# Peptides against a protein of PDB entry 5EIB: the designs that were tried, part 256

Target 1, 366 residues: chain A of PDB entry 5EIB
Amino acid sequence: VDLEPGTMDSVRSGPFGQIFRPDNFVFGQSGAGNNWAKGHYTEGAELVDSVLDVVRKESESCDCLQGFQLTHSLGGGTGSGMGTLLISKIREEYPDRIMNTFSVMPSPKVSDTVVEPYNATLSVHQLVENTDETYCIDNEALYDICFRTLKLTTPTYGDLNHLVSATMSGVTTCLRFPGQLNADLRKLAVNMVPFPRLHFFMPGFAPLTSRGSQQYRALTVPELTQQMFDSKNMMAACDPRHGRYLTVAAIFRGRMSMKEVDEQMLNVQNKNSSYFVEWIPNNVKTAVCDIPPRGLKMSATFIGNSTAIQELFKRISEQFTAMFRRKAFLHWYTGEGMDEMEFTEAESNMNDLVSEYQQYQDATAD
Target 2, 366 residues: chain A of PDB entry 5EIB as posed
Amino acid sequence: VDLEPGTMDSVRSGPFGQIFRPDNFVFGQSGAGNNWAKGHYTEGAELVDSVLDVVRKESESCDCLQGFQLTHSLGGGTGSGMGTLLISKIREEYPDRIMNTFSVMPSPKVSDTVVEPYNATLSVHQLVENTDETYSIDNEALYDICFRTLKLTTPTYGDLNHLVSATMSGVTTCLRFPGQLNADLRKLAVNMVPFPRLHFFMPGFAPLTSRGSQQYRALTVPELTQQMFDSKNMMAACDPRHGRYLTVAAIFRGRMSMKEVDEQMLNVQNKNSSYFVEWIPNNVKTAVCDIPPRGLKMSATFIGNSTAIQELFKRISEQFTAMFRRKAFLHWYTGEGMDEMEFTEAESNMNDLVSEYQQYQDATAD

## One batch from the design tools (peptide; made by RFdiffusion4, then SolubleMPNN)

Design b2_p24_4_s4 (from b2_p24_4, 16 letters changed)
Fold by OpenDDE base, seed 5:
Structure b2_p24_4_s4 (fold): chain B 366 residues (1-366), chain A 24 residues (1-24)
Amino acid sequence: as target 1 above (366 residues)
Amino acid sequence: MRKEILEKEKERVEKALKYVESLK
C-alpha cells in the first residue's frame, strides 16, 4: 500500500515484486507529502476502503487468521498517517485478532523531513491504543550500527533496510517454522507483553560483523549471546542498562547445542540480573530453530521489552515539543482537518507511556 | 553527510533499475 504510484512500481519491478498478487497493490496518486494528516484524514481516508477490501479478501482466504502485520515508517505521511488509520480500521473490524507492527522510528541523522516528530508522535498515540505488539526499529540505531559496527562510512537506506530485513526474518522465525516457542502471535503477546500499553519491543540481530572482520569471526553461541545483549546491537536507540527488561525472547537459528544455548542464556541473565525486573518470573524465553538464515551458519534474534525504550519516546517528545510550542508547520495539518487538540492528546499519551515505563522500572517486588 | 547519503542512494537506485532492465 502506498499513496504514491512510483513506490509500487519500484516494488513490482524489484526482484521480489512477483511474490505479491497484482490485485493486492493498492495505491493513490497524490501522496501524503510527509504529512500525517494527509495520510490519516484526506488522501489516506479516500484509499482506506480499497485496502480494507483487500484485507478482507486475504483474511477470508486464511485457514486460521492469527492477526495482522504492518510494516511502516512513522516519519513519513503514508506509513504514519494511513498506516495508523488502517490499524484503527482493522482493529474495529477484527477486535479479537492480534495487531503486530514493525514501526520504523525517524531520526534527524537519516532524514531532513522537519515534521517527522509530529508524524511520529501522532503515530505513537495510535500505536499505544490499537496495536498488541510493536517492534521499534529506530533509524538512529540502524545508522549507528551501520557506521560503528559494520564500518560503513556512508550508510544508505539499502544498508539500513538490510538490518530491518534480517531483524524481521529473525523475529518471525517462530511463526514460520513449526515446534518453536511463540509459534503464534497471541503466544508471543502473552509471553512478551505483561501490561497492555507496554507492547513496544527493542529488536536485535546477531551476528553483526563488518565486511573486513567477517573472516576472523567465529560464530559461537557465547558470541551470539554476548552480542545480542550488547546495547550497541539494539535496533532501537536505547541503552538497556538505563532500564530494566520486563520480558525477553531470544531466537537462535542454526545447528547448535540446546544445552549450550540454555547455559549461555542463564549466564547472561545472571550477569545482567540488575537489568531485569525481579517480579516477573521466567521472563526470558529461548527458542532454537535448526534452520539457519541464508548465508549464515547460525544467528540469534533478540526481542526485548525494556523500560529503557522510554529513551526513544523522550527523544521524539523533545523534538515534538520544540516545534509544537512554536506552532511550526501546524497549518499543514489543520488544513487537512486536524485539530490542535489532537497534537496535545498525542503528546500527553506518549508522556503517560514514558511515565508508565518509569513506574515499572522503579517498581520493587512488594 | 546526508547529501552524500542521498547521492549514494540515488546511484544505488539507478544501478538497481539498470540491473532490472538488463533482466528483461
Scores: peptide ipSAE 0.016, ipTM 0.367, DockQ to the pose 0.015; fails the geometry check
Fold by OpenDDE base, seed 3:
Structure b2_p24_4_s4 (fold): chain B 366 residues (1-366), chain A 24 residues (1-24)
Amino acid sequence: as target 1 above (366 residues)
Amino acid sequence: MRKEILEKEKERVEKALKYVESLK
């Protein structure tokens, strides 16, 4: 789905374009112009019914519909505005189904789009209320991984999207292969989300290796475990050491010893015990799938629900507040039918979310 | 049982990948 036609042609011409049904390509003509309000109230609102018709058709073809997965950017107008409109409309029609998102967070290191803080804040407001699980994929963290870890001098969107795709493949492993931990979206939510509003995850992937070092790297369970818990490998721009993990899931892929995995997972928990909340018992879950990802002998994917995620929201809030106090660019949003109060409500809800994470960070076991 | 399920699933994935490659 897009508000621009050219993106659909790129997907169709891509290496996997033929796996999608032609009728499932729904697109507009005008685009959102990086404006959340165009995505949510005007251009996106004109297209949403056509998307919902496809969603209904595909849902009816499912033997057992678990829920929905959306991949979108929060910095743009289409992914943010129309994406959150779709989430709202799908939630209204399917209130008993899981809503899962892969939400790409904006960064000034990756994009020069000035209004991204507005689009992100307005989107987060919708995601807090209408999603059950949100993987926070931060363009800042992806850029830093590409530059520092992968040794890419000039990271491209292709390089960032490669990390996103590896992560998405990792976190969905349990959904795609039978007999795994978190074998459905609802079980994942039950294990990962102790409080309804605290459903924002920091993903991570291992191995992350530069092309120059790839030939010399031994892939071992200890190395994967260590890298997976390294703050530098988090795909959300927050430091887990500044907060506490509420819940963690680790998904290993490849032929490995379950005993070795359990030993290494216990060791890393014990080493990092100060970074976990004490009042959630058994808050680390581990899965092993014997099927490795393509091109790797083994991998590990991390899913963390940490109070440190508030650093991401604080960054967005600070940028938002700096613009909003000046009423900069607001007329582009209000001209599409938004009220200025929606900005204040979105800011308030995001600040409340930050406060909630801080409260649970400071909570001690009684 | 688990090993047999995983082998069948691996075969399914390999078949799907070959199909996708045949569409290129």
Scores: peptide ipSAE 0.000, ipTM 0.249, DockQ to the pose 0.013
Fold by OpenDDE base, seed 4:
Structure b2_p24_4_s4 (fold): chain B 366 residues (1-366), chain A 24 residues (1-24)
Amino acid sequence: as target 1 above (366 residues)
Amino acid sequence: MRKEILEKEKERVEKALKYVESLK
């Protein structure tokens, strides 16, 4: 789905374009112009019914519909505005289904689009209320990984998207292969989300490999475990050491000893015990899939529900506040029928979310 | 093309399932 035709043509002409049904390509003509309000109230609202018709058709064809997965950006008007509109409409029609998102957070290091903090804040407000689980894929973190870890002097969207694809492949492993922990979206939510609003995940992946570099790194289970918990391997620009883990899932892929995995996972928990909440029992879950990802002998994917994710929201909030206090660019949103109060409500809800994370960070077992 | 891709994906899934079963 897009409000621009050119993106759909690129997907259709791509190496995997033929896996999608032609009728499942829904697109507009005008785009959202990086405006959340155009995506949510005008251009996106005109297209949403056509998307819902496709969603219904595909949902009816499912033997067992678990839920929905949306991949979208929060910086652009289509992904942010229309994406959150779609989430709302799908939730209204399918209230008993899990809403899962892969939400790409904007960064000034990746894009010069000035209004991205508005689009992101307005989107987060919707995601807090309308998703059950959200993977925070932060363009700040992706850029830093590409530049610092992968030593790419000029990171491209192709390099960032490679990290995204590896992460998405990792976190969906349990859904795609039978007999795994968290084999359905609901079990994942039950294990990962102790409090309904605190459903924003910090994903991580090991080993980090550049596009086209088959690093035949002989990785061991200890090395994978250590790298997976390293802040440098996180796809969200926050340091887990500045917060506490509420819940963790680790997904190992490849031929390895489950016993060795369990031993290393216990060891990393013990070494990092200060970074876990003590009042949530059995808050670390481990899965092992014997099928490695393509081109690797083994990998580890991390899903963290950490109070450190507040650093990401604080960054967006600071950028938002700097523009909003000046009323910069607001007329582009209000001109599409949006109220200035919606900005204040979105800012407030995001600040409340930050406060909730901080409360649980500071909570001790009595 | 689409049918062939779907058939290949089905074969991939069946192969993966058999592999997982062989590990039990």
Scores: peptide ipSAE 0.000, ipTM 0.239, DockQ to the pose 0.011
Fold by OpenDDE base, seed 2:
Structure b2_p24_4_s4 (fold): chain B 366 residues (1-366), chain A 24 residues (1-24)
Amino acid sequence: as target 1 above (366 residues)
Amino acid sequence: MRKEILEKEKERVEKALKYVESLK
């Protein structure tokens, strides 16, 4: 789905374009112009019914519909505005199904779009209320990984999207292969989401490899475990050492000893016990899939529900507040039928979310 | 204060557990 035809043509002509049904390409002509309000109330609202018709048709063809997965950006107008409109409409029609998102957070290091803080804040407000599970893929973190870890002098969207695809492949492993922990979206939610509003995940991946460097780093299980818990391997721009883990899932892929994995996972928990909440027993889950990712002998994917994720929301909130107090660009949103109150409500809800994470961080068993 | 925070937190954990059970 897109509000611009050119992006859809690029997907259709791409190496994987033939895997999608032609009738499932739904697109507009005008685009959202990086405006959340155009995505949510005007251009996106005109297209949403056509998307819902496709969603219904595909849902009816499922033997067992678990839920929905949306991949979108929060900085643009289409992914943010129309994406959150779709989430709302799907939630209304399928209230008993899981809503899962891969939400790409904006960064001023990656995009020059000045209104990204508005689009992100308005989107986070919708995600807090209408999603069950949200993987926070932060362009800030992706850029830093590409630059610092992968030693790319000028990271491209292709480099960032490589990290996104590896992470998405990792976190969906248990959904795609039988006999695993978190084998469905609902079981994942049960294990990862102790509180309904605190459903924002910090993903991480090891080994981090660029598309051009097929450096066969044969990582060991201890090295994978150590890298997976390293803040430098997190795809969200927060330091887990500044917070506490509510819940963690680790997904290992490749031929390895389950015993060795369990021993290393126990060791890392014991070493980092101060970074976990004490009042959630057995809050670390481990899965091992014998099937490695393409081009790797083994990998580990991390899913963390951490109170440190508040750093990401604080960054967006600070940028939002700096613009909103000046009413900068606000007329482009109000001209599409938005009220200034919706901005204030979205800011308030995101600040409440930050406060909730802080309360759980400060909660002790004493 | 700590005891009151702990009691409120226990109530939140119980509410969370009930929510988790409702998902099963």
Scores: peptide ipSAE 0.000, ipTM 0.299, DockQ to the pose 0.019

Design b2_p24_5_s1 (from b2_p24_5, 11 letters changed)
Fold by OpenDDE base, seed 4:
Structure b2_p24_5_s1 (fold): chain B 366 residues (1-366), chain A 24 residues (1-24)
Amino acid sequence: as target 1 above (366 residues)
Amino acid sequence: AKYKMEYHPRKPLPFAGEILPFTA
């Protein structure tokens, strides 16, 4: 789905374009112009029914519909505005199904779009209420991984999207292969989300190795485990050491010893015990899939529900507040039928979410 | 800062079909 045709042509002409049904390409002509309100109330509202018709048709063809997975950006107008409209409409029609998102967080390091803080804040407000689980894919973290870890001097969207693809493949491993931990979206939510509003995940993928270092790096369970828990490996720009893990899932792929995995996972928890809440028992879950990703002997994928995710929301909130206090570009949103109150409500709800994470960070077992 | 409602990516678009070999 897009409000612009050019993205659909790129997907259709791509190496995997033929795996999608032609009738499942739903697109507009005008785009959202990086305006959340155009995506949510005008241009997106004109297209949403055509998308819902496709969603219904595909849902009816499922033997066992678990839920929905949306991949979208929060900085643009289409992914943010129309994406959150679509989430709301799907939630209304399928209230018993899981809503999962891969939400790409904006960064000034990657884009010069000045209104991204508005689009992101308005989107987070919707995601707090209408999703069950959200993977926070932060363009800032992706850029920093490409530059610092992968030693890419000039990271491209191709480089960033490759990280996203590896992560998405990793976190969906348990859904795609039988006999795994979190074998369905509902079990994932039950294991990862102890509190309904606190459903924003920090993902990570290992191994990440620069081209010049690949030949010198051993792929071992200890090294995967160490890299997976490294703050520099998080695909959300948060330091886990500044918060506490509520829950963690680790998904190992490839032929390895389950015993060695369990030993390394126990060791990393014990070394980092101060960074876990003590009042959630068995809050670290581990899965091992014997099928490695293509091109790798083994990998590990991390899913963290951590109170450190508040650093991401604080960054967006600070940028939002700096613009909103000046009413900068507000007329572009109000001109599409939005009220200034919706901005204030979205800011308030995101600040409440930050406060909730902080309360659970500071909570002790009484 | 250029105050524009335009998409201004700092990074080039990927080439179609490129798979980066950064996963060892």
Scores: peptide ipSAE 0.010, ipTM 0.402, DockQ to the pose 0.019; fails the geometry check
Fold by OpenDDE base, seed 5:
Structure b2_p24_5_s1 (fold): chain B 366 residues (1-366), chain A 24 residues (1-24)
Amino acid sequence: as target 1 above (366 residues)
Amino acid sequence: AKYKMEYHPRKPLPFAGEILPFTA
């Protein structure tokens, strides 16, 4: 789905364009112009019914519909505005199904789009209410990983999107291969989301190795485990050491010793015990899939529900507040039928979410 | 002074389509 035809043509002509049904390409003509309100109330609202017709058809064709997965950007008008409209409409029609998102967070390091803080804040407001699971994929973290860890002097969208694809492949491993810990979306939510509003995850993927260091790096369970829990490996620009893990899932892939995995996962929990809440028992889950990803002997994917995710929301909130106080570009949104009150409600809900994460960070076992 | 924040269009990072060394 896109509000721009040229994006869909690029996907269709791409190496994987043939995996999608032609009738499942739904697109507009006008685009959202990086405006959430155009995506949500005007251009996106004109297109949403045609998308819902496709969603219904595909849902009816499922042997066992678990839920929905949306991949979108929160910085752009289509992914943010129309994406959250779709989430709302799907939630209204399928209230008993899991809503999962891969939400790409904006960064000033990656984009000069001045209105990204508005689009992100308005989107987060919708995601808090209408999603069950959200993987926070932060373009700031992706850029920093590419530059610092992968030693890419000039990261590209190709490089960032490759990290995204590796992460998405990792977190969906349990859904794609039978006999895993998180075999379905609902079970993942039960294991990862102790509080309904606190459903924003810090993903990570290992191994991440620079081209210059690849020949010197051994792929071992200890090395994968160490890298997954490294603050520099988080796909969200947050330091886990500034918060506490509510829940963690680790998905190992490849032929490895289950005993060694269990030993390393116990060791990392013990070494980092101060960064876990003590009042959620058995809050670290581990899965091992014998099937490695393509090109690797072994990998590990990290999913963290951490109170440190508030750093991401604080960054967006600070940027939002600095613009909103000046009413900068606000007329572009109000001209599409939005009220200034909706901006204030979105800001408030995001600040409430930050406060909730802080409360659970500071909570002790009674 | 109405700070006309000039709309700076997104400078897209180039799409190189390069495979990262950890997935190759």
Scores: peptide ipSAE 0.000, ipTM 0.341, DockQ to the pose 0.019
Fold by OpenDDE base, seed 3:
Structure b2_p24_5_s1 (fold): chain B 366 residues (1-366), chain A 24 residues (1-24)
Amino acid sequence: as target 1 above (366 residues)
Amino acid sequence: AKYKMEYHPRKPLPFAGEILPFTA
């Protein structure tokens, strides 16, 4: 789905473009112009019914519909505005289904879109209320992984998108292979989300190895575990050492010893015990799937629910507040039928979310 | 320092039911 036609041609010509039914390509003509309100109230609202018709049709074809997965950006107008409109509409029609998102967070280091703080804040407000699970993906973190870890001198969006794709494959492994931990979206939510509003995850993938080092790297369970818990391997621009993990899931893939996995997972928890909340028992979950990713002997995917994610929301809030106090560009949003009160409500809800994360960070076992 | 990223379309790969490892 897009408000621009050109994106559909890129998807069709892509490596997997042929797996999608042609009728499931729904697109507009005008785009959102990086305006959340165009995505949510005008251009997106004109297209949403056509998307919902496709969603209904595909949902009816499912033997057992677990839920929905949306991949979108929060800095743009289409992914943010129309994406959150779709989430709202799907939630209304399917209230008992899991809503999962892969949400690309804006970074001032990566994008020139001046209104990204508005689009992100307005999106987060919707995601807090209407999603069950949100994987926070930061383009800055992805770029830093590509540049520092993968040794790519000039990272491309294709490189970033490959990290996202590897992570998406990793987190969905349990859904695709029955009998695993978190074998369904609801079970994942139950294991990962101790508090309904605190459903924002920090993802990571291992192994990440530079081309020059691939031939010298032995893929081992200890190395995967160490890389997966490294702050530099997080795909969200927050430091897990500045917060506490509420919950963690680790999904290992490939032929490995379950005993070795359990030993390494225990060792990493013990080494990082100060970065876990003490009052959530058994808050680290581990799954092992014997089927490796194509071309790898083994992999590990990390899902962290950490109070450190508040750093991301604080950064967005600070940028939002600095713009909103000046009433900068508000007329672009209000001109699309949006109320100025929705900005204040979104700011308030995001600040409340930050306060909630801080409260649980500071909580001690009695 | 602002990050500069370019988009380059990837070559079509056959669908194998699994995601390929990162091949830069």
Scores: peptide ipSAE 0.000, ipTM 0.355, DockQ to the pose 0.018; fails the geometry check
Fold by OpenDDE base, seed 1:
Structure b2_p24_5_s1 (fold): chain B 366 residues (1-366), chain A 24 residues (1-24)
Amino acid sequence: as target 1 above (366 residues)
Amino acid sequence: AKYKMEYHPRKPLPFAGEILPFTA
């Protein structure tokens, strides 16, 4: 789905374009122009019914519909505005199904689009209410991984999207291979989301290795386990050491000892015990899938629900506030039918979310 | 085999330049 045809043509002409049905390509002509309001209230609203018709058709063809997965950006107009409109409409029609998102957070290191803080804040407001689980994929973190860890001097969108794809493949492993932890979307939500609004995850992937160091690094369970808990490998730009994990899932892939995995996972929890809440019992879950990702002998994917994710929302909120106090570009949103009140409500709800994370960070076992 | 990011020539990230409010 896109409000521009060129994105769909790029997907269709790509090496995997044939995996999608031609009739499942729904696209507009005018785009959203990086305006959330165009995505949500005008251009996106004109296209949403055509998307819902496809969603219904595909849902009816499912033997067992678990829920929906949306991959979108929060900095643009289409992914943010139309994406959140779709989430709302799908939630209205399928209230008993899980809504999962892979939400790409904007960064000034990756884009010079000045209105990204508005689009992100307006999107987060919708995601708080209408998703059950959201993987926060932060372009800030992706850029920093590419530059610092992978030693890419000039990261591309291709480089960032490769990290995204590896992470998405990792977190969906349990959904794709039977007999795993979190074998369905609802079980994932039950295990990862102790509080309904606190459903924003920091994903991570291991191994992350620069081209020059690949020949010299081993792939071992201890190294994978250590890398998963390293703040530098988080796909969200927050430091887990500045907060506490509410819940964690680790997904190992490849042929390895389950015993060694359990030992290393216990060791890393014990070493980092101060960074977990003590009042959620058994808040770390581990899965092992014998099938490695393509091109690796083994990998590990991390899913963290941490109160440190508030750093990401604070960054967006600070940028939003700096613009909104000046009413900068506000007329471009109000011209699409938005009220200034919707900005204030979105800002408030995101600040409330930050406050909730802080409350649970400071909570002690009674 | 270790994780090797395959470089595909795609759109480079924007260079620090003109702050664009909206895409034309």
Scores: peptide ipSAE 0.008, ipTM 0.309, DockQ to the pose 0.013; fails the geometry check

